# Peptides against a protein of PDB entry 4GMN, part 174

Target 1, 375 residues: chain A of PDB entry 4GMN
Amino acid sequence: RYANITLLALVTLASIGTDFQETLVKGNQGSRESPISAADEEWNGFDDADGDAMDVDQKSSSGEDQEEDYEEIDVKEDDEDDDDDSITSEMQADMERVVGADGTDDGDLEDLPTLRELIQTAVPQLIRLSNLPIDSDESLTIQSHALSALNNISWTISCLEFANGENANIHNAWYPTAKKIWRKTILPILEADSADLKLATQVTSLAWAVARVLHGETPTDGNPHRKFISLYHSSKQQAGGNSNSIEEPEDPFQGLGVKCIGVVGSLAHDPAPIEVNREVGVFLVTLLRQSNNVPPAEIVEALNQLFDIYGDEELACDKEVFWKDGFLKHLEEFLPKMRTLTKGIDKRTQPELRTRADEALLNLGRFVQYKKKHA

## One batch from the design tools (peptide; made by RFdiffusion4, then SolubleMPNN)

Design b2_p20_1_s2 (from b2_p20_1, 15 letters changed)
Fold by OpenDDE base, seed 1:
Structure b2_p20_1_s2 (fold): chain B 375 residues (1-375), chain A 20 residues (1-20)
Amino acid sequence: as target 1 above (375 residues)
Amino acid sequence: KQPIKLAKDFEYLLLRRVSF
């Protein structure tokens, strides 16, 4: 009984995260003035826009870990059918408010009640459910559904732009919660050393969504980048051996390898420790060198991550890693291989993979030219 | 309120959701 109600609530929360994201898409398509960052903005280098890095005065309020004794919220069986439409309507109203209302209030989700409840009420419960002792198939199912709900919410929020102080109120509300997901959900599962590739795929997907917002501010405790690199290599060894390969997802970009690359790339952004950046950068460049045995989607993701990590020449990682470790030479040597790889993708059978590979090839050419000019 | 600016390739990021 309780397990079924919990599973239903988790499915509902995961659906809410999905519908919120669909509402974001619909809202943005309707608003002519929201520049859809056109997929066609070719990477032209970082122009020296003086991004006032908001010096978030880290008032280290040593907030005592109030172990908020999470009272067992008696989830009343309220009438299931009306709540989904109501939440979708509130989410739509939140989207309309976010698109419309001029207020510069840097911290309050007062105008975003649905997003506030997702972050403040739902996510803490999902973190709790993801930390349940696994003692039964029911507890494993609850964990899987909690991870799926956290994944959908985290991916939804990661679809927002946060660069240059965009959506700062949402960023500020999400940031502590994202760190809590990382520390309380992601790290414990990564440390449990489970041979479950399904669980590994779920936690890696969630980790990518979280790391796409936290970037180099993602907690470095326990060197999670090395765990994801190890997971990448382990997943390749298993896929090569047993013909019961987990059906490679029909979408080549949904593979565990792509997810591992996306996580470690995101973790390597400034202000990540230079040694974390170096280990990730060397991993990514090594994939390009070994590209004959690497799926095209993983090459595309590895290139995009390299552009994002090393696009800014003012960052410490440019001098201390990119130039010092000779990455430009490896990228230049890879350019003819990328042209061959991209041309080998059938536009008819894999149109998205081909489009993304054509973009990554174009950006690689530009990136190499940019770095040669700034050498 | 500045319109919620969406990340580049948000539609592709959408595909990382789990459907139940």
Scores: peptide ipSAE 0.478, ipTM 0.922, DockQ to the pose 0.614
Fold by OpenDDE base, seed 5:
Structure b2_p20_1_s2 (fold): chain B 375 residues (1-375), chain A 20 residues (1-20)
Amino acid sequence: as target 1 above (375 residues)
Amino acid sequence: KQPIKLAKDFEYLLLRRVSF
């Protein structure tokens, strides 16, 4: 009886975090009448005024149009009007206030009651539930659901812009709570050294969501970056031994390897200790050097993290790590391998992976060129 | 009303939610 009520409450909290994400998506899509062509998110990290258009000679290979007659599978959409009344009018109003807030109200979370209750009331309880002694399958289920609810809430908040003082009220409310999640939920689970790869995947997903807001201000106690690097290597050793076990997620970007890269990349941002930055940077560059044995999605994530960490030349990590450790040479040597890797991805079977790889290849070319100008 | 600036890669970040 207590279990069922606790599980229902945890499912409800996880659903609230999911519905909040969906409403943020719908709000962003509704604000952009034009589908952002995935091509126009140019990495504008370079204020370089020199528009030297590299004329990529598109040699038009006239591939013959084989009209393959796609039989129209008449999928009857059964209009099950699932009146998913799950989004309360209050949640919808809060989401509309979030998406529609003129960034002038440095106001308290007073205008965001649902978000306030999520941060102030729900998250502290979820942290408590994630720290229950595991003595039964019931306690393990409660922990898993609490981690899932924390994951959804933390990912939702990590989708807000916080640069340049945007959403400062939300950032200021979330920041101490995010540090509490890190110290009270993430670190204890990482320190327990559990062989449970499901639990490791859940905590790593949560850690990434939290680290995307905290960046280099994430608590460095116990060197958590080394724990995630170790987890990355351990996950590869286990996957290589047992071809039958964990269904690789249909989305290559949901893999534990990608999540580990995302966490350690986020942890390495300024003002992270230079030693932490170096260890992460060396790990990421080593993945590129070993790319023949690394999934394409992990290469894409490792590149994006390298661009985000080392995109600013004014940061201490540029001089102390990027240039000192000769990262530019490794990136330049990787560029032809990335072209081959990207071309090897089938656009028909893996369209998202191909799009993200094409973008990462473009950004790698630009990044190498930028760093060569600023050498 | 300027929409909240969502983080870059927002759509990609959403795929990391857990559905029950």
Scores: peptide ipSAE 0.481, ipTM 0.922, DockQ to the pose 0.529
Fold by OpenDDE base, seed 4:
Structure b2_p20_1_s2 (fold): chain B 375 residues (1-375), chain A 20 residues (1-20)
Amino acid sequence: as target 1 above (375 residues)
Amino acid sequence: KQPIKLAKDFEYLLLRRVSF
């Protein structure tokens, strides 16, 4: 009985994360009298007024009092609250400086109570549920649903703009929780070295959503980028050996390979350690060199990540990795291959893949020209 | 309530959610 209630609660939390975003999208569509660019689309805030409280009709089934003896599972609170309160005095000062410039007490999600409850109440429980000992199919199902709920919440939050201090209140509320998801959920699952590709796909999807917000500030402990690179290679070896059609996801961008690229790309952004950036950059450039054996969607993602990582010439990774390791030459040599690859995608059967490949090809040409001018 | 700005390509990011 409890498992079914827990599963229903997890499905409900994952649905709330979905409905929250539908509300974000609907709120934004309602303001579409002007063609604001998607980057400038502002949602007018969470209005709690139209919270149609689903009247869960408590059908009072008067089921008889079977006194089931509740064995108190003594949950040892391992109070290793390593509150690594190493919010560096610089991060705290920058947070105070961002919060202090506009005298809005922007740290409080007072006007976003549903999002606050998702971050402060639901996510910590989902983290605990994702870390349960796997001793049964039921515990595995709970973990999978907890990861799915965390995935939906994290992707929903990653759909907000955080650049240039946008949504700073939400960013500041999410940031410590995102780090907690990384440290307490993602890392332990990656360290368990499970052969479960389903679990690996779930954790990699979650890791990408989290890393899209944390970028290079994602904890580097245990070199998670290498684990995702290893997972990328392992997933290719398994797909090549078993003619069991793991039905390639109907969407080519939902593949584990794309997710691995998205994670490691996000992890490699400034201020990531230069060696992490190098290892990821070399991985991504190596995919372009081997493009004949790489799915087009993974090439598109690898290109986008390379543009985002190396788009700024003022960053240390531009000089120490991009120029030093000769990435421009590899991008130039790839440009004719990308033209061929993109032209090979049927616009009728794969319109999205073709559109994204056409965009990535255009950006590759621009990026190569930019880097040649700034050499 | 301040308007909440959406990320570029948010509709594509949406597709990474799981349906139950």
Scores: peptide ipSAE 0.485, ipTM 0.923, DockQ to the pose 0.611
Fold by OpenDDE base, seed 3:
Order: sequence, then structure tokens, then C-alpha cells
Structure b2_p20_1_s2 (fold): chain B 375 residues (1-375), chain A 20 residues (1-20)
Amino acid sequence: as target 1 above (375 residues)
Amino acid sequence: KQPIKLAKDFEYLLLRRVSF
């Protein structure tokens, strides 16, 4: 009886975290009748050097214009307004306030009462529930649901921009709570050294969401980057033994390997200790060198993390790690392999993976060119 | 009232939520 009420409350909190994200997205899309330019903050590191257009010889193979009359299947969008009554009127009002909040510098979430209650009231209870002694299947279920709720809340908050003082009120409210999730939920589970891949996937997903906000300010106590690198390797050893029975997640970006890369990449950002940055950078570059045995989604994530970590030449890690450890050479040597890898992804069967690989390939070419100019 | 700025690739980040 109490377990069912607790589980229902945890499912509701996890759904609230999801619905809160969807309504943030919908509210930001609805307010986009004015194009909020996705920050075409052109990565200001790419000076527009008028570098030679590689003449890709478009051999015009005159393939016959088969005018296949695609009958416009007038899919009547039956706007079934499924009033998914899951969003409380209070959440909707809070989200309208979020989209509508003028940035008053007062670090009080006064204008965001649901988000305030999630951070101040719900998350501390979820942290407690994630740390229950595991003595029954019920306690395992409670831990899993608490981790799922923390995951959804943390991912939701990680979808907000915090750079340049954006959303500073939300950042300031979340930051101490994110550190508490890290120290009280993530680290204890990582230290328990459980062979449970489900639990490892849940905690790593949560760790990534938290580390995406904390970056290099994520607590380095006990070298958590090494624990996630170890987990990456352990997960590959287990998958290699049971290659037939672990249903790879339908989404290649939901794999434990991708999540481990995302966590350690996020942990390695400035102001992370240079040795933490180095160990992560070497790990990521080593994945590129071993790419023949690495899933394409993990390569895409490893590249994105390398761009985010080493994109700024003013950071200590550029001089002390990127240049000292010869990362440019490894990226240059990987560029032709990435072209082959990306071309090997079928656009029809894996459109998202192909799109992300095409983007990562483009960015790799640009990044290598940038770093060569700034050598 | 300025809309909340969303993180780069927020739609891709949405995929990491757990559905029940």
C-alpha cells in the first residue's frame, strides 16, 4: 500500500519532469512566433577564412526524371486535442511564467513555484529514496523510480541555457541541488560497484544531466571520471560476451557507452583539474583511434565532447593538454575514417544517427582547420 | 518578457528522458 503510493508519486514526479520539459519546449516554440534564432552564435572561434571550395566534381549522371506522382496523402491531422490532463494547471501557469519571466536577478524562484517545489521539496526526497538500503525488490523498484524522476528533472533543467548569465535564478537554485544529487545519489551508487547494467545506465544518465549543468565544477572527489571510464570498459566487456541478448536500445544515443562519454566529457570542461581533463581527453582520442570497434553514436558523442572541451584556445586545457598531447594529429588522422564511417550509415534505416554523424564530420573538418590556423 | 533561452540541441537532449 505505501509502496504503491510512493511509486505513483515517483511516476508522477518523473512525468512532471517530462511534461515540464515538453511545455518548456512548447512554450518556447509558441513564443517563437518571433524566431528566437537558435543561437547562431557562430562558434566565434571559426574565423571566416575564405578557404578554397573543394571542387567536388559533380559528375552529372543524368538519371531519368521519373516524375513519380507522389499523391499528396492529405493526412488530415485530426487534431485530437488529447487534453493530456497530466500537466497540472499550476505547472502550465509556472511554465507560462518561465517563458514570460523578465530576468529579475533575485535568486528566488518566486515566479516559478512548481520548479521551486521540484528543486526544494521533491528532489531532496528523491535523493533520500535513491539511497534506501536495498533489501527487497520493492526497495530496488523505489530506487529505480527515484533515479528516473531525478533523471527527468535533471535533463529538463539541463535543457536551459545557463551560459552568459542566462536563467541565473534557475541556475542558482539548481546548482547546490545538482551538487547534492552528485554527492548523495551518483557517487554512492558508483562506489557500490554493482554489476547491474540497468542501474548503471540510470545513474550514468542522471550523472550526464547533472554534469551538463555543473561541467568542470562537478565535484572531483574520488575521481568520478575514472569510475565512468571504467564503467564504459566494463559495459563493453559484458556486451561482447552476451552480444545476442542485450537489446541495443532502439536509439543508438541511449546506449550506456554514449552516456559514459557524455558524463566524462562534461566533467572535463574548464575549470576541471588539468589532469582530469587530460585523462578524459586521452580516453576520447583513444576511442577515435580504436573507432573500428566503437559504435558510430559513441564516436559522434566523443567528437562533440572534444569540440566542446577544446574549442576555446584561451583555456588552460588547450595549451596544457590539446597541444602538448598532440590531439590535432589524432583528429587529422581520424578525419578520413570519420568520412568512411558517416558514409557507411544508411540514411533510410538510421536517419538521426546519419544526420548527427554528418554534422560531427563537418564540425571535425572545421575544427581541424581552425586548430591548424591557431597552431 | 524574454523567453527562456534553451540549450543548443535541446531537442536531442529530450531523448534522454525516461518515459513510463
Scores: peptide ipSAE 0.483, ipTM 0.923, DockQ to the pose 0.648

Design b2_p20_1_s3 (from b2_p20_1, 16 letters changed)
Fold by OpenDDE base, seed 4:
Structure b2_p20_1_s3 (fold): chain B 375 residues (1-375), chain A 20 residues (1-20)
Amino acid sequence: as target 1 above (375 residues)
Amino acid sequence: KKPIKLAKDYEYLLLRRVDF
């Protein structure tokens, strides 16, 4: 009975975190005001110099369009106005306060009561629940649900822009809590050295969400980057041995390998210790060198992380790691392999993987050219 | 209040959430 109430409360907290994000997104889209400035495509350290558009002369082979007369099945979209009574008056008030008024008042968390309660009230309880002694299947289930709720909240918050002082009120409220999640939830689970790949996947997903906000300010105590690198290698050894395919997640980007790369990449950003940056950078570059044995999604993630870490030439890691350890040569040598890899992805069966690989290939070409110009 | 600015890839980041 108490376990079921606790589980229901954890599910409800995770749902509230999701619904809050969806409400904010829908509210921001519904406001006829200025388009949500996605972070402009300011690649860190790339001046968009007028690089000549390669005229790829795509010879239009006139394939005869066979007009397959698809009978327009008039699927009446029954607009089930699911009046999902899930939107609390507080969540709606948060949406109105965030989306509505063109007022110059930088809203604090007093004006985001739902987000405030998630950060200040829910997360500290979830941290406690994630740290319960595992002595039963019920306690394991509680830990799993607490980690899932922390994951959803942390990913939801990581969907906010924090660069250039954006959302500074939310960042400032989240930052100490994110460090607490890291120190109290993530590190203890990583130190327990559990063979549970499910738990490892959950904690790694949470670690990535947290590290996407903390970056190089993530606590380096106990060298967590080495634990995630070790987990990456261990996950590959286990997948190769048992023909019990852990069902490869339908999304190639949801794999534990991608999550490990995302965590360690995020941990290696400035102001991370140069030794942490070097160990991560060497790991990522080593994946590119071994690309024949690495899933394409992990290569895409490893490239994106390398670009984000080493995009800025003013950072200490550029001189002390990127140039010193000769990463440019490895990236340049990988460029032909990336072209082959990307072309090998079927656009019809894996459209998202192909799109992200095409982007990463484009960015790799640009990145190599930039670094050659700034050598 | 200024609208909450979302990260460039927020939809992709949302795919990291778990359903219950």
Scores: peptide ipSAE 0.489, ipTM 0.929, DockQ to the pose 0.639
Fold by OpenDDE base, seed 5:
Structure b2_p20_1_s3 (fold): chain B 375 residues (1-375), chain A 20 residues (1-20)
Amino acid sequence: as target 1 above (375 residues)
Amino acid sequence: KKPIKLAKDYEYLLLRRVDF
């Protein structure tokens, strides 16, 4: 009885985190008159210096149009009027307020009651539930659901822009709570050395969501970046040995390897300790050097993390790590391999992976050129 | 109404939710 009520409450909290995220997205899509063509997300680290576009002569090989007559399978959409009244009028009102709030710098969430209750009331309970002694399948289920609820809340908040003082009230309210999640939920689970890859995947997903907001201000106590690097390597050793395919998630970007890269990349941002940055940077560059045995999605994530970490030349990590450890040479040597890798991805079977690989390839070319101009 | 400034990669971040 208590378990079922606790599980229902955890599912409800995880749903609230999901519905809040969906409403953020719908709100952003409704505010953009034009669908963002995925083409215009240029890496912002380039000053608009008029660099001559190399005319790459795309010889249009006229492949013959085979009109394959795709039979229209008339899938009757059964109009199940799922009155998904799941978005409460309060959540919609909070979302409208988050859209409409003139950024008052005060960490006052008075105008955001649902978000306030999520941060101040729900998260402290979820942290408590994630730290229950595991003595039964019921306690393991409670921990898993608490981690999932924390994941959805943390990812939702990580979808907000916090750069340049945007959403400062939300940032200021979340920041101490995010540090508490890190110290009280993430670190204890990482220290328990559990062989449970499901639990490791859940905590790594949560760690990424938290680290996307905290960046280099994430607590470095106990060298968590090394634990995630170790987890990355351990996950590869287990996948290679047991033909129990943990069903590779249909989305190649949902893999534990990608999540580990995302966490350690986020942890390495300024003002991270320079040795943390170095260890992460060396790990990421080593993945590129060993790319023949690395999934394409992990290469894409490792590139994006390298661009974000080393995009600003004014940062201490640029001089003390990027230039000092010779990362430019490794990126330049990887550029032809990335072209081959990207071209090897089938656009028909893996359209998203191909799109993100094409973007990462473009950004790699630009990044190498930028760094060569500032050498 | 100023749109919420979402993180640029918010669509990618959505995929990190857990569906129940």
Scores: peptide ipSAE 0.489, ipTM 0.926, DockQ to the pose 0.566
Fold by OpenDDE base, seed 2:
Structure b2_p20_1_s3 (fold): chain B 375 residues (1-375), chain A 20 residues (1-20)
Amino acid sequence: as target 1 above (375 residues)
Amino acid sequence: KKPIKLAKDYEYLLLRRVDF
C-alpha cells in the first residue's frame, strides 16, 4: 500500500517535471509574437564583451544542518483526473508570472510558488527516496522512480538560461538544491559501483542535468569525473560482449556514452580545478583520436563540450590545458575525419544526428580557425 | 517584465526527460 502510493506520487512528480518543461517551451513559444530571432549567431568566438565578473562573495554561512523532521506526506487520494489540468494551469501561471516579474534580484521564488514547492518540498523528499536501502525489487523501483522525477525536474530547470545573470532568482533557489542532489543522490549511487547499467544511465542523466547548471562549481569530492569516464569505458566493454545487452536507445543522443560525455564536459568548465579540466579534456580529445570506434553522436557531444570548455581564451584552462596539451593540433587533425563522418550519416534515416554533426563540423572549422588566430 | 530566457538547445534538453 505505502509503496504503491509512493510510486504514484513519484510518477506524478515526474509528470509535473515533464509538464513544467512543456510549460517552459509553450511559454517561450507564446512569447514568440516578438521574434526572439534564434539569431543564427554564427559562432565567431567569444567576443570580448566586458562582462563584469560578479564577485560572488563566498560568505561561508555555516548553516547548521537542522534535521527537519519530515512529516508524513498525507497524499490525498483525490482520484479526480481534473488535478493534472490544475497543476498545469498553476505552472502556466507561474511561467507567466516570471515573464511578468520585474527584476527584484531577491533570490525569492515568491512569484513562482509551484517551482518553489518543487525545489523546497518535492526535491528533498525525492532525494530521501533515492537513498532508500535497496533490499527488494520494490525499493529498487522506488529509487528508479525518484531518480526519474529528479531527472525531469533537473532537466527542466537546466532548460533555463542562467548565463549573464538571466533567471538569477531561479538559479539561486536551485543551486543549493542541485548541490544537495549531487552530494546526497548522485555521489552515493556512483560510489556504490553497481553493475546495473539502467541505474547507471538514470544517475548519469540526472548528473548531466545537475552539472549543466553547476558546471565547474559541481562538487569535485571523490573525483566524479573519473567515475563517469570509467562508466563510459565499462559501458563500451559490456555492449561488445552480449548481443542481448541494453537495447541501444533508438535516439543516438540518449546513449549512456553521450550522457557520460555531457556530464564530464559540464564538470570541466571554469572554475573546475585545472587537473579535472585536463583529465576531461584529454578524455574528449582521445575520443576524437579513436573516432573509428566511437558512435557519431558521442563525437558530436565531445566536440560541443570541447568548444564550450575552451571557447574562452581568458580562462585559465585555455593556457594551462588547451595550449599546453596541444589540443589545437588534435582538433585540426580530426577536421578531415569529422567531414568524412558527417558525410557518412544519412539525412533521411538520421536527420537529427546529421544536423548536429553538420553543426559540429562547421563549429570545429570555425573553432580551429579562431584558435589559430589567437595562437 | 523580462521573459524567461530558455537555453538555445532546450529542445535537445527536452529529450532527456523520462516519460512514464
Scores: peptide ipSAE 0.490, ipTM 0.927, DockQ to the pose 0.626
Fold by OpenDDE base, seed 1:
Structure b2_p20_1_s3 (fold): chain B 375 residues (1-375), chain A 20 residues (1-20)
Amino acid sequence: as target 1 above (375 residues)
Amino acid sequence: KKPIKLAKDYEYLLLRRVDF
């Protein structure tokens, strides 16, 4: 009984995360700022836009770990159908407020009550549920649903632009919670060394969503990048042996290998420790060197991560890793292989994979030319 | 407030959600 109510609440929270994103998309389409079609932003190099890195004065508030006495949310059996429509209406009203209000950058989520409740009320409970002792199929199901809800919320928030101080109020509200998800949910599951590839896929998907916002500010405790690299290699060894490989998802980009690349790529961004950046960069470049045995979607993701990590020449990782470890040579040597790989993708059967590979090939050519001018 | 700017390729990022 309690488990079914908990599972229902987790499904509802995951659906809320989904519907919020659809509302974000609809709200942005209704604004005359047409979604910047991903097609027109050619990677032109790092624009020398003096982005005032907001000196987030880390007032080290010694946050006493208030053991917030997590009151047991007495999940009232209130009518399931009315709550979804109500939440969707509130989310729509939040979007209308966000689109319509004049931009005072007050870091409060006062104008985003639904998003505030998702971050401040729902996510802490989902973190708690993801940390339950696994002693039954019921507790495993609760953990899986909590991870799925956290995944959907985290992916939804990761679809917001946070560069150049965009959405700073949402970023500031999410940032401590994202770190809490990382420390309390992701790290414990990664340390448990489970042979469960389903659980590994769930936690890796969540880790990617979280790391897409935290980037190099993702906690480096326990070297999580090495665990995801190890998981990548372990997943490849298992897929090669037993014909009961987890059905590779119909979408080549949903594979565990792509997710591992996305996580470690995101973790390697500035201000990540240079040795974390180096280990990830070497891993990604090694995939390109071994590309004959690497799925095309993983190559596309590895290229995009390399562009994002090493696009800025002012970053310490450019000098200390990219140039020092000779990455440009490996990218240039890979360019003819990428052309062959991309041409080998059937546009009829794999249109998305082909489009993303054509883009990554174009960007690789530009990136190599850019780096050759800035050598 | 400024309209919520979406990340590049947000539609691709959407595909990372789990359907229940």
Scores: peptide ipSAE 0.483, ipTM 0.927, DockQ to the pose 0.637

